# Peptides against a protein of PDB entry 5ONS: the designs that were tried, part 50

Target 1, 181 residues: chain A of PDB entry 5ONS
Amino acid sequence: MFKKFDEKENVSNCIQLKTSVIKGIKNQLIEQFPGIEPWLNQIMPKKDPVKIVRCHEHIEILTVNGELLFFRQREGPFYPTLRLLHKYPFILPHQQVDKGAIKFVLSGANIMCPGLTSPGAKLYPAAVDTIVAIMAEGKQHALCVGVMKMSAEDIEKVNKGIGIENIHYLNDGLWHMKTYK

## One batch from the design tools (peptide; aimed at target 1 Q42 R83 K87 F90)

Design b2_p28_2_s1 (made by RFdiffusion4, then SolubleMPNN; from b2_p28_2, 12 letters changed)
Fold by OpenDDE base, seed 5:
Order: structure tokens, then sequence, then C-alpha cells
Structure b2_p28_2_s1 (fold): chain B 181 residues (1-181), chain A 28 residues (1-28)
């Protein structure tokens, strides 16, 4: 989603949201990520304005105090940014790739099934279309936010093709947007 | 910090290989 994304070229505008809209978004976030509810007031304090950065390709980024928190495309599900996920790693279920897969993930490549079944990888139960945090062997921070293109069960059985779609990865265009005021 | 080092490399237009290596350190 952000492989060729550039803040200067791909951001259209930024708007401050009304209170009612913010409430609706918070409810959506709790529905998608129930575990975030106790932390939501810390992540999005009531006293702080919430903004949406509108980008090309119908991408929207939710920001508070310049911090990029969540993003979505075409009014689809919200994804946490890696920066938020690093602070709150429990927001998403995890999958782990082996050391050899790191360089490919960081190039924006989708994650192939063998990279999820090889020694050093850890594959946890997950259904198709589940948004997941991609961890790496021996690492503590997620390197990628992805979407399951196959169930964990099918990844193990078929062990061929794209297992997880790479949506947002470390050093992509979104990552380069450290803040947006 | 590791993040500052990474961001500095980005600003200096470091190679993809160098950025990947620095990114790996950020994962630890």
Amino acid sequence: as target 1 above (181 residues)
Amino acid sequence: SLEEEYLKAVEENASDDELIELAKKLLE
C-alpha cells in the first residue's frame, strides 16, 4: 500500500474531525480491536483533536497530536501503524517469519508460505483476511502489518504461494511519515 | 538512538541495503 508512497506527492489534505465523528471512529476501533478499549483514552485523549490525513488512492490516516495511529483504504478496516503497534503490540495477532524473510518483507514483498513454515518461523491459527503483525525470529518489534491471504491451516497444508499480503512495512512511505502536524 | 540513526540515513539518501540493516536493528 505504501511501497511508492511519498508524503509530498501523495497527501491531498488534512481535516480535523468533529466530536461525533471521533466517537464513531473510536467505536469502530473497539469493534475491530477489543483489547484496545482500556488504552483508547491514552491513545486518543478526549482533549486532543483528531485529524484525518487524506491521501491518494483513497487512503486515510488517523492522527492525534501529529502521531500517525491508524490507516484505512476505501473505507475498509482500520490498520494500526507500525509506530503505534510498537507501543501496543497486542493490538494485532502475531505471525513470525524466519530471519531470511526479513530482507524481502522490508522490500515490500508479500510473505510466501515457506517463510511461515520454515525453521525459525511461527505460524499461529488465523483465518483468511485477518490483519496480523509480522514478527521476525529473534526480534521484539513488528516489521510489517499484513493480511492473511490463506488460513494458517492452508498455509501449512499447501505451503506454496502468498500466505500473507504485505500492507505496511518498516521503511515504507508511511513509516517515513514520522509525524504529520 | 537507533531510530535517529535510521532517520539520518534516510535523510542522507543511504542505499536500500544500508537502510535495511539499520531497520533490522530497530526490530531488536
Scores: peptide ipSAE 0.027, ipTM 0.532, DockQ to the pose 0.043
OpenDDE base, seeds 1, 2, 3, 4: peptide ipSAE 0.013, 0.022, 0.023, 0.020; ipTM 0.387, 0.346, 0.342, 0.385

Design b2_p28_2_s2 (made by RFdiffusion4, then SolubleMPNN; from b2_p28_2, 11 letters changed)
Fold by OpenDDE base, seed 5:
Structure b2_p28_2_s2 (fold): chain B 181 residues (1-181), chain A 28 residues (1-28)
Amino acid sequence: as target 1 above (181 residues)
Amino acid sequence: SLEERYLQAVKDNASYDELAELAKELLK
């Protein structure tokens, strides 16, 4: 989603949201990520304005105090940014790729099934279309936010093809934005 | 190697900004 993304070229505008809209978004976030509820007031303090950065390709980024928190495309589900995920790693269920897959993930490549079933990888139960944090063997921080293209069960059984779609990865265009006020 | 440096940075609990910079070099 952000492989060729550039803040200067791909951001259209930024709007401050009304309180009613913020409430709706918070409810949606809790629905998507139930575990975030106790932390949402810390992530999005009531006293702080919430903004939406509108980008090309119908991408929207939710920000508070310049911090990029969540993003979505075409009004689909929200994804946490890697920066937020690093602070709150429990927001998403995890999958772990082996050491060999790391450089490919960091290049924006989709995660192939063998990288999820090989020694050093850890494959956890997850249904297709689940948004997941991509961890790596020997790594503390998530390298990627992805979407299961196959169930964990099918990844293990079929063990070929794209297991997880790479949506947002370390050092992509979204990562390089860092902040937006 | 760059990979080894990245792994060491992770072990040393480097910030994600630092890890990102190392990853940038890894991908060249």
Scores: peptide ipSAE 0.220, ipTM 0.807, DockQ to the pose 0.080
OpenDDE base, seeds 1, 2, 3, 4: peptide ipSAE 0.024, 0.029, 0.030, 0.036; ipTM 0.508, 0.513, 0.584, 0.574; seed 2 fails the geometry check

Design b2_p28_2_s3 (made by RFdiffusion4, then SolubleMPNN; from b2_p28_2, 10 letters changed)
Fold by OpenDDE base, seed 2:
Structure b2_p28_2_s3 (fold): chain B 181 residues (1-181), chain A 28 residues (1-28)
Amino acid sequence: as target 1 above (181 residues)
Amino acid sequence: SLEEKYLEAVKNNASYDELIKLAKELLK
């Protein structure tokens, strides 16, 4: 989603959200990420304005105090940014790729099944279309936010093709955006 | 080789910054 993203070229505008819209978004976030509920007041304090950075290709980034928290495309599901995920790693279920897959993930490539089933990888139960945090063997922090294109069961069974779609990865355009005020 | 250098970095648990740098060189 952010392979060729550049803040200077791909941001259209920024709007401050109304209270009713914020409430709706918070409810959606809790529905998508139940584990975030106890932390939501810390992540999105009531006293702080919530903004949406509108980008090209129907991308919207939810921000508070300049921090990029979540993003979505075409009013689809919200994804946490890696920066938020690093602070709250529990808000997504995890999958772990092996050492060999790291370089491809960091280039924006989709995660192939062998990178999830090989030694050093860890594949956890997850249904298709689940948003997941991609961990790497030997690393503490997630390197990617992805979406299961196959169930964990099917990944293990078929063991070829795209297992997880790479949505947001370290050093992509969103990562380099850092803040927006 | 670049591949060997990358693999060595991975084995040594190099930072993501280092891995990104090496990966870019390797995959360009």
Scores: peptide ipSAE 0.316, ipTM 0.844, DockQ to the pose 0.025
OpenDDE base, seeds 1, 3, 4, 5: peptide ipSAE 0.314, 0.310, 0.134, 0.057; ipTM 0.842, 0.852, 0.689, 0.671

Design b2_p28_2_s4 (made by RFdiffusion4, then SolubleMPNN; from b2_p28_2, 10 letters changed)
Fold by OpenDDE base, seed 3:
Structure b2_p28_2_s4 (fold): chain B 181 residues (1-181), chain A 28 residues (1-28)
Amino acid sequence: as target 1 above (181 residues)
Amino acid sequence: SLEDEYLEAVKNNASYDELAELAEKLLK
């Protein structure tokens, strides 16, 4: 989604959201990420305005105090930014790729099944279309936010083709945006 | 290797910006 993204070229405008809209978005976020509910007031304090950065290709980024929190495309599901996910790693289920897959993930490539089933990888139960955090063998920080294109079960059984679609990855255009005030 | 350096940084809970810099090196 952000492989060719540049703040200077791809941001259209930024708007401050109405209170009612913010409530709706918060409810949607809780629905998508139930575990985030106790933390939502910390992530999005009531006293702070919430803004939407509107970008080309129908991309919208939720921001609070310049911090990029979530994004969506064409009013689809919200994805957490990697920067938010690093603070709250539990908001997404995890999948771990092997060492060999790292370079490809960081180039924006989709994650192939063998990179999820080989030694060093860890495949956890997840249904198709689940938004997941992609972890590396090094344990700590997610390097990618993706979407399961196959169930974990099918990835293990078929073990070929695209297992997870790469949506947002470390060092992509969104990552480099850092903040937007 | 650069991959090892990245993984070590991840293991050691390096800052996000440091991880990004290492990731950039991996892509070269």
Scores: peptide ipSAE 0.041, ipTM 0.584, DockQ to the pose 0.060
OpenDDE base, seeds 1, 2, 4, 5: peptide ipSAE 0.019, 0.019, 0.028, 0.033; ipTM 0.500, 0.428, 0.531, 0.572

Design b2_p28_3 (made by RFdiffusion4)
Pose (drawn by RFdiffusion4):
Structure b2_p28_3 (pose): chain A 181 residues (1-181), chain P 28 residues (1-28)
Amino acid sequence: as target 1 above (181 residues)
Amino acid sequence: IPEPINLSEEEMQKLLEEAQQRATEKAE
């Protein structure tokens, strides 16, 4: 989603949200990520203004104190930014690719099933369309936010094709936009 | 890369397991 994204060519503007809208978005975040509920007062303090950074192709980035928290396209599901995920790694279920796939996902490639079924990888049960944190064999921190395109059981069996769609990865355009200011 | 919030290792693991359990149940 952000492979060729930068602030100049992709950010149209930034709107500050009213209280009515903030509550609605928080509710959606709760529905989508149940375990995030106890942590929202910390992530989105009552005191701080909440802004949406509007981007080309109907991408929205939710910001608080200039920190990028979540993003979505159209009115689709919210995804946590990798920076938020690094602060709260439990927001998403995990999938671990083998170390050989690291170079490909850092270049924006989708995750193929061999990257999840090979030794050094760990594949956990997940239904299709689940938003997952991609972990790397031998790495402590997540390197990609993905969406299951095949269920985990299908990935084990079919073992060919895109297993996980790469949505956001370390040092993509979104990662380079450290803050909005 | 930002640092994680300050939690015990046990509590951090418990939260990870809860997140994975929900995904497992959905996959059933």

Design b2_p28_3_s1 (made by RFdiffusion4, then SolubleMPNN; from b2_p28_3, 10 letters changed)
Fold by OpenDDE base, seed 1:
Structure b2_p28_3_s1 (fold): chain B 181 residues (1-181), chain A 28 residues (1-28)
Amino acid sequence: as target 1 above (181 residues)
Amino acid sequence: IDAPVDLSEEELQKLIEEAQKRAAEAAK
C-alpha cells in the first residue's frame, strides 16, 4: 500500500474529526482489535484532537498529536501503523517468517507460504482476512502489517502461493512519514 | 524503533497470546 508512498506527493489534506466521528471510529477499532480497548484512552486521549490525513488512492491515516496511529483504504478495515504496533505489539495476532523471508518482506513483497512453514517460522491459527503482525526469527519488532490471504490451515496444507499480503512494512513510505501535524 | 509500552515481559506475552487466541477462535 505504501511502497511508492511519499508524503510530499501523496498527501492531499488533513481534517480534524468531530467528537461523534471519533467515538464511532473508536468503537470500530475496539471491534477490530478487542485487546486495544484498555489502552485506547492512552493511545487516543479525549483531550487530544483526532485528525485524518487524506492521501491519494483513498488512503486515510488517523493521527493524534501528529502520531500516525491507524490507516485504512477505501473506508475498509483499519490497520495499525508499525509505529503504533511497536508500542503495543499485542494489537494484532502474530505470524513469524523465517530469516530468509525477511529481505523480501522488507522490499514489500507478499509473504509466500514456504516462508511461514519452514524452520524458523511460526504459523499460528488464523482465518483469511485476519490482519496480522509479521514477526521475524530473531527479531523483536514487527517487520510488517499483513493480511492473511490463506488460512493458516491452508498455508500448511497447500504450502504454495501467497499466504499473507504485505500491507505496510518497515521502511516503506508510511514508516518514513513518521509524524504529521 | 520505539520500545513497547511499559509492561513486564510476562504481561506483554500474555496480551500477545490473548490476541492470538482471539485469532484462533475466529479461525474455527
Scores: peptide ipSAE 0.668, ipTM 0.927, DockQ to the pose 0.959
OpenDDE base, seeds 2, 3, 4, 5: peptide ipSAE 0.658, 0.667, 0.654, 0.660; ipTM 0.907, 0.919, 0.906, 0.911

Design b2_p28_3_s2 (made by RFdiffusion4, then SolubleMPNN; from b2_p28_3, 10 letters changed)
Fold by OpenDDE base, seed 1:
Structure b2_p28_3_s2 (fold): chain B 181 residues (1-181), chain A 28 residues (1-28)
Amino acid sequence: as target 1 above (181 residues)
Amino acid sequence: IDAPVDLSEEELQRLIEEAQQRAAEAAK
């Protein structure tokens, strides 16, 4: 989503959300990520305005105090930014790729099944369309936010093709955006 | 890269496992 993303070229505008809209978004976030509920007031304090950074290709980024928290495209599901995920690693369920897959993930490539079934990888039960944190063998922090394109079961059985779609990865355009005030 | 916020390693691991469990349940 952010492979060729540049803040200077791809940000259109920024709007401050009304309280009612914020409430709706918070509820949606809790629905998508139940584990975030106890932390949501810390992540999005009531006293702080919530903004949407509108970008090209129908991308919207939720920000609080300049911190990029979540993003979505075409009003689809919200994804946490890697920066938020690093602070709250439990927001998403994890999948782990082997060492060999790291370089491809960091180039924006989708995660192929063998990278999830090989030695060094760890594949956990998950349904199609589940948003997941992509961990890597020997690494502490998530490298990528992805979406299961196959169930974990099918990844193991088929072991061919795209297992997880790469949505947002370390050092992509969103990562380099850092903040927006 | 920032470290996780105000959690022990044990607490963090539990929360990660809970997220994993939720995903597993949804996969059934």
Scores: peptide ipSAE 0.657, ipTM 0.909, DockQ to the pose 0.913
OpenDDE base, seeds 2, 3, 4, 5: peptide ipSAE 0.309, 0.213, 0.235, 0.172; ipTM 0.851, 0.800, 0.814, 0.765

Design b2_p28_3_s3 (made by RFdiffusion4, then SolubleMPNN; from b2_p28_3, 11 letters changed)
Fold by OpenDDE base, seed 4:
Structure b2_p28_3_s3 (fold): chain B 181 residues (1-181), chain A 28 residues (1-28)
Amino acid sequence: as target 1 above (181 residues)
Amino acid sequence: IDEPVDLSEEELQELIEESQKRAEEAAK
């Protein structure tokens, strides 16, 4: 989603959200990420305005005090930014890739099934369309935010093709954006 | 218990570099 993303070229505008809209978004975030509920007031303090940075290709980034928290495309599900996920790693289920897959993940490539079934990888139960954190063997911080394109069960059985779509990865355009005020 | 993690930008950069190094080693 952000492989060719540049803040100067791809950001259109920024709007401040009304209280009612913020409440709706918070409810949606809790629904998507139940584990975030105890931390939501810390992530999105009531006293701080919430903004949406509107980007090309129907991408929206949710921000508070300049920090990039979540993003979505075409009014779909919210994804946490890697910067937020690193602070709150428990908000997504994890999948672990083997060492050989790391360089491809960091280039924005989709995660192929063998990279999830090989020694050093760890594949956890997950349905299609589940948003997941992509971890590397021996690392505590996510390399990528992805979406299951096959169920974990099918990945193990078929072991061929795209298992997880790479949505947001370290050093992509969103990562380099860092903040927006 | 799920607790927030504090990471510096430098620590995250090290993660990238170490991950890339491990990937290169695995490809040999």
Scores: peptide ipSAE 0.279, ipTM 0.844, DockQ to the pose 0.083
OpenDDE base, seeds 1, 2, 3, 5: peptide ipSAE 0.229, 0.054, 0.052, 0.248; ipTM 0.794, 0.589, 0.624, 0.816

Design b2_p28_3_s4 (made by RFdiffusion4, then SolubleMPNN; from b2_p28_3, 11 letters changed)
Fold by OpenDDE base, seed 3:
Formats: C-alpha cells, structure tokens, sequence
Structure b2_p28_3_s4 (fold): chain B 181 residues (1-181), chain A 28 residues (1-28)
C-alpha cells in the first residue's frame, strides 16, 4: 500500500473530525481490535483533536497530536501503523516468518506460504482476512502489518501461493512519514 | 499482561537495521 508512497506527493489534505465521527471510529476500532479498549483513551485522549490525513489511492490516515495511528483504504477496515503497533504489540495477532522471508517482507513482497510453514516460522490459527503482525523469530517488534489471504489451516495444507498480503512494512513510505501535524 | 512499550526513534531505527542485516545474511 505504501511501497511508492511519499508524503509530499501523495498527501492531499487533512481534516479534523467531529466528535460523533470520532465516537464511531473508536467503536469500530474496539470491534476490530478488542485488546485496544483499555488503552484507547491513552491513544486517543478526549481533549485532543482527531484528524484524518487524506492521501491518494483512497488512503486515509488517522492521527492524534501528529502521531499516525491507523490507516484504511476505500473506507475499509482500519490497520494500525507499525509505529502504533510497536507501542501496543498486542493489538494484532502475530504470525512469524522464517529468516529467509525477511528480505522479501522488507521489500514489500507478499508472504508466501513456505515462509510461514518452514523451520523458524510460527503459524498461529487465523481466519482469512485477519489483520496480523508479521514477526521475525525471537522478536517482539513487528516487521510488517499484513492480511491473511488464506486461513492458517489452508496455508499449512496447500503450502503454495500467497499466504499473507503485505500491507505496511518497516521503512516503507508510511514509516518515513513519522508524524503529520 | 498487555502493557504499552515506549521506543525511541533510535531504537526503532536499530530494529530496521537489525532486520536488514538479518535479511542480508539470509540472502547469502
């Protein structure tokens, strides 16, 4: 999603959200990520305005105090930014790729099934379309935010093709944006 | 126990550097 993203070229505008819209978004976030509920007031304090940075390709980034928190495309589900996920690693279920898959993840490539079933990888139960954190062995900080394109069960059975779509990865265009005020 | 983690920009960059180094190693 952000492989060719540049803040100067791909950001269109920024809008401040109304209270009612913020409430709706918070409810959606809790629905998508139940583990975030106890922390949501810390992440999105009531006293702080919530903004949406509108970007090309129908991308929207949710921000508070300049921090990039979540993003979505075409008003679909929200994804946490890696920067938020690093602060709250429990927001997403995890999947672990093998060492050989890391280079591909960091290039923005989708995660192929063998990278999730080989030695060094750890595949946890997850349904198709689940948003997941992609981890490296022994690490607690995600390399990538992805979406299951196959269930964990099917990844193990078929073990061929795209297992997880790479949505946002370390050092991509969104990562380099850092803040937006 | 789910607790937030505070990382500095330097620590985040170190994460990237480590991941890239590991990737390079695996590519050999």
Amino acid sequence: as target 1 above (181 residues)
Amino acid sequence: IDEPVDLSEEELQALIDEAQARAAEAAK
Scores: peptide ipSAE 0.351, ipTM 0.860, DockQ to the pose 0.082
OpenDDE base, seeds 1, 2, 4, 5: peptide ipSAE 0.290, 0.314, 0.276, 0.331; ipTM 0.825, 0.848, 0.832, 0.855

Design b2_p28_4 (made by RFdiffusion4)
Pose (drawn by RFdiffusion4):
Structure b2_p28_4 (pose): chain A 181 residues (1-181), chain P 28 residues (1-28)
Amino acid sequence: as target 1 above (181 residues)
Amino acid sequence: SMRELTEEQKEEVEEELEKLREKQEEER
């Protein structure tokens, strides 16, 4: 989603949200990520203004104190930014790719099933369309936010094709936009 | 400047992470 993204060519503007809208978005975040509820007062303090950074192709980025928290396209599901995920790794279920796939996902490639079924990889049960944190064998921190395109069971069996769609990865355009200011 | 977590908040976050890892291992 952000492979060729930068602030100049992709950010149209930034709107500050009203209280009515903030509550609605928080509710959606709760529905989508149940375990995030106890942490929202910390992630989105009552005191701080909440802004949406509007981007080309109907991408929205939710910001608080200039920190990028979540993003979505159209009115689709929210995804945590990798920076928010690094602060709260439990927000998402995990999938671990083998170390050989690291170079490909850091270049924006989708995750193929061999990257999840090979030794050094760990594949956990997940239904299709689940938003997952991609972990790497031997690495402590997540490197990609993905969406299951095949269920985990199908990935084990079919073992060919895109297993996980690469949505946001380390040092993509979104990662480079450290803050909005 | 980026906001930082306190030591207590780091511990709570680590506990939630360990619960997630345990749940995923059991399901697998």

Design b2_p28_4_s1 (made by RFdiffusion4, then SolubleMPNN; from b2_p28_4, 18 letters changed)
Fold by OpenDDE base, seed 4:
Structure b2_p28_4_s1 (fold): chain B 181 residues (1-181), chain A 28 residues (1-28)
Amino acid sequence: as target 1 above (181 residues)
Amino acid sequence: MERQLSAEEQAEVQKKLEELLAAQEAAA
């Protein structure tokens, strides 16, 4: 989603959200990520304005105090930014890829099934379309935010093709955006 | 610069993470 993303080239505008819209978004975030509820007042304090940065390709980035928190495309589900996920690593369920997959993930490649079933990888039960944090053997912080394209069960059985779609990864355009006020 | 969590907040985050990881391991 952000492989060729650049703030100067791909940001269109920024809008400040009304209270009612913010409430709706918070409810959606709690629905998607139940574990975030106790932290939501810290992540999105009531006293602080919430903004949406509108980007090309129907991408929207939710920001508070300049920090990039979540993003979505075409009004679909929200994804946490890696920067937020690094602060709150429990927001997403984890999947772990082997060492050999790291360089490909960091190039924006989708995660192939063998990279999730090989030694060094750890595959946990998850349904199709689940948003997951992609961890790696020997790394502490998530490398990528992804989406299950196959269930964990099918990844193990079929063990061929795209298991997880790479949505946002370290050092992509969103990562380098860093902040926006 | 992004707001960093205090040591106390980080401890609570770590606890929550450990709970998640334990649950995942139990389900695997």
Scores: peptide ipSAE 0.708, ipTM 0.957, DockQ to the pose 0.914
OpenDDE base, seeds 1, 2, 3, 5: peptide ipSAE 0.692, 0.695, 0.695, 0.699; ipTM 0.955, 0.955, 0.955, 0.956

Design b2_p28_4_s2 (made by RFdiffusion4, then SolubleMPNN; from b2_p28_4, 15 letters changed)
Fold by OpenDDE base, seed 2:
Structure b2_p28_4_s2 (fold): chain B 181 residues (1-181), chain A 28 residues (1-28)
Amino acid sequence: as target 1 above (181 residues)
Amino acid sequence: MERELSEEEKKEVEKKLQEQLAKQEAAA
């Protein structure tokens, strides 16, 4: 989603959200990520304005105090930014790729099944379309936010093709955006 | 600048993470 993204070229505008809209978004976030509810007062304090950075290709980035928290495309599901996920790594269920897959993940490539089934990888039960944190063998922080394109079961059985779609990865355009006020 | 978590918050985050990972491991 952000492989060719640049803040200067791809940001259209930034809007401050109304209270009612913020409440709706918070409810959506809790629905998507139930475990985040106790943390929302820290992530999105009531006293702080919530903004949406509108980008090209129907991308919206939710921000508080300049911190990039979540993003979505075309009113789809919210994804946590890697920066938020690094602070709250429990927001997403984890999947772990082997060391060999790291360079491909960091190039924005989709994650192929063998990278999830090989030694050093850890594949946990997850349904299709589940948003997951992609971890790597020997690394503490998530490399990528992805979406299961196959169930974990099918990844193990088929072990061929795209297992997880790469949505947002370290050093992509969103990562380099860092903050936006 | 991004808000950094306090040491206490970091501990609680880590606790939550470990709980989640334990559940994932149990399901695998």
Scores: peptide ipSAE 0.704, ipTM 0.956, DockQ to the pose 0.927
OpenDDE base, seeds 1, 3, 4, 5: peptide ipSAE 0.701, 0.699, 0.697, 0.703; ipTM 0.955, 0.955, 0.954, 0.956

Design b2_p28_4_s3 (made by RFdiffusion4, then SolubleMPNN; from b2_p28_4, 12 letters changed)
Fold by OpenDDE base, seed 5:
Formats: C-alpha cells, sequence, structure tokens
Structure b2_p28_4_s3 (fold): chain B 181 residues (1-181), chain A 28 residues (1-28)
C-alpha cells in the first residue's frame, strides 16, 4: 500500500474530527481489536484532537497529536501503524517469518507460504482476511502489517503461493512519514 | 520470491532491522 508513498506527493488534506465521529471510530476500533479497549484512553485521550489525514488512493490516516495511529483504505477496516503496533504489540495476532523472508518483506513483497512453514518461522491459527503482525525470528518489533490470503491451515497444507499480503512494512512510505502536524 | 539470502545479505538485513528498531524506541 505504501511502497511508493510520499507525504509531500500523496497527502491531500487533514480534517479535525467532531466528538461524535471520534466516539464512532473508538467503537469501531474496539470491535476490530477488543484487546485495545483498556488502552484506548491512553492512545486517544479525550482532551486531544483527533484528525484524519486524507491521502491519494482513498487512504485515510487517523492521528492524535501528530502521531499516526491507524490507517484504512476506502472506509475499510482500520490497520494499526507499525509505530503504534510496536508500542502495543498485542493489538494484532502474530505470524513469524524465517530470516530468509525478511529481505523480501522489507522490499514490500508478499509473504510466501514457505517463509511461514520453514525452520525459524512460526505459524499461528488465523482465518483468511485476518490482519496480522509479521514478526521475524529473534526480533522484538513487527516488520510488517499484513492480511492473511490463506488460512494458517491452508498455508501448512498447500505450502505454495502467497500466504500473507504485505500492507505496511518497516521503511515504507508510511513509516517514513513518522508524524503529521 | 523464494531466494535464499547469502551471509552478506543476511548481515545487511540484520543491520537495517536493528537500525529501524532503535529509531522506533527513541521515538516511543
Amino acid sequence: as target 1 above (181 residues)
Amino acid sequence: SERKLSEEEKKKVEEELKKLEKEQEEKA
């Protein structure tokens, strides 16, 4: 999603949200990520303005005090930014790729099934379309936010093709945006 | 792509990842 993204070229505008809209977004975030509920007042304090940064390709980024928290495309589900996920790693279920897959993940490539079934990988139960954090062996921070294109069961059984779609990765255009004032 | 990384490529990836993690921690 952000392989060729640049803040200067791809940001259109920024809108401050009304309190009622913020409440609706908070409810949606709790529905998508139930584990976030106890933390939501820390992530999105009531006193702080919430903004949407509108980008090209119908991308919207939810921000608080310039921090990029979540993004979505075409009013679809929210995805956490890697920066938020690094602070709150429990927001998403995890999958772990092998060391050999890291280079490709960091280039924005989709995660192939062998990179999830090989020695050093860890594949956890997940359905198709589940938003997941991509980890690597011996690493603390997620490398990528992805979407399951196959179930974990099918990845193990078929062991061929795209297992997980790469949505947002370390050192992509969204990562480089860092903050928005 | 299912290409295996050379030892030099693995080292480069490791250094890049450590840098990114450090930069994240400094901003947290």
Scores: peptide ipSAE 0.049, ipTM 0.481, DockQ to the pose 0.025
OpenDDE base, seeds 1, 2, 3, 4: peptide ipSAE 0.028, 0.046, 0.047, 0.034; ipTM 0.497, 0.508, 0.489, 0.528

Design b2_p28_4_s4 (made by RFdiffusion4, then SolubleMPNN; from b2_p28_4, 15 letters changed)
Fold by OpenDDE base, seed 4:
Structure b2_p28_4_s4 (fold): chain B 181 residues (1-181), chain A 28 residues (1-28)
Amino acid sequence: as target 1 above (181 residues)
Amino acid sequence: MERELSEEEKKLVQEQLEELLAAQEAAA
């Protein structure tokens, strides 16, 4: 989603959201990520305005005090940014790739099934379309946010093709954006 | 972990991220 993303070229505008819209978004976030509810007032304090950065390709980024929190495309599900996920790693279920897969993930490549079934990988139960944090063997912090393109069960059985779609990865265009006020 | 990272933990995050980035560079 952000492989060719550049803030100067791909950001269209920024809008401060109304209170009612913010409430709706918070409810949606709790629905998607039930475990986030106790932390939501810390992540999105009531006293702070919430802004949406509108980008090309129908991408929207939620920001508070310049921090990039969540993003979505075409009004689909919200994804946490890696920066938020590093602060709150429990927001997403995890999958772990082996050491050999790291360089490919960091190039924006989708995660192939063998990279999830190898000895250094850890594959946890997850349904297709589940948003997941991609962890690396020997590391404690996510290098990628992805979407299951196959169930964990099918990844293990078939062990061929794209297991997880790479959505947002370390050092991509969104990562380099850092802040936006 | 079900909490925000401490300052010390944030430092560890940065170190791990730098290591991941170094791995990318080594593969390039």
Scores: peptide ipSAE 0.048, ipTM 0.623, DockQ to the pose 0.084
OpenDDE base, seeds 1, 2, 3, 5: peptide ipSAE 0.040, 0.030, 0.029, 0.029; ipTM 0.657, 0.582, 0.578, 0.549

Design b2_p28_5 (made by RFdiffusion4)
Pose (drawn by RFdiffusion4):
Structure b2_p28_5 (pose): chain A 181 residues (1-181), chain P 28 residues (1-28)
Amino acid sequence: as target 1 above (181 residues)
Amino acid sequence: SIEYLSEEELEEGIKKAKELGYKLSENI
């Protein structure tokens, strides 16, 4: 979603949200990520203004104190930014690719099933369309936010095709936009 | 730079994630 994204060519503007809207978004975040509820007062303090950074192709980025928290396209599901995920790694279920796939996902490639079924990779049960944190064999921190395109069981069996869609990866355009200011 | 959680807060979050059935990496 952010492979060729930068602030100049992609950010149209930034709107501060009213209280009515903030509560609605928090509710959606709760529905989508149940375990995030106890942490929202910390991530989105009552004191801080909440802004949406509007981007081309109807991408929205939720910001608090200039920190990028979540993003979505159209009115689709929210995804955590990798920076927020690094702070709270438990927000998402995990999938671990084998170390050989690291170079491909850091270049923006989708995750193929061999990257999940090979030794060094760890595949956990997941239904299709689940938003997952992509971990790497031998790495402590997540490197990609993905969406299951095939269920984990199908990935084990079919073992060919895109297993996980690469949505956001380390040092993509979104990662380079460290803060909005 | 990234501000990380304290150990106690991290363990509370992991425990709650597991109650929801999430599978997490051992390298956290």

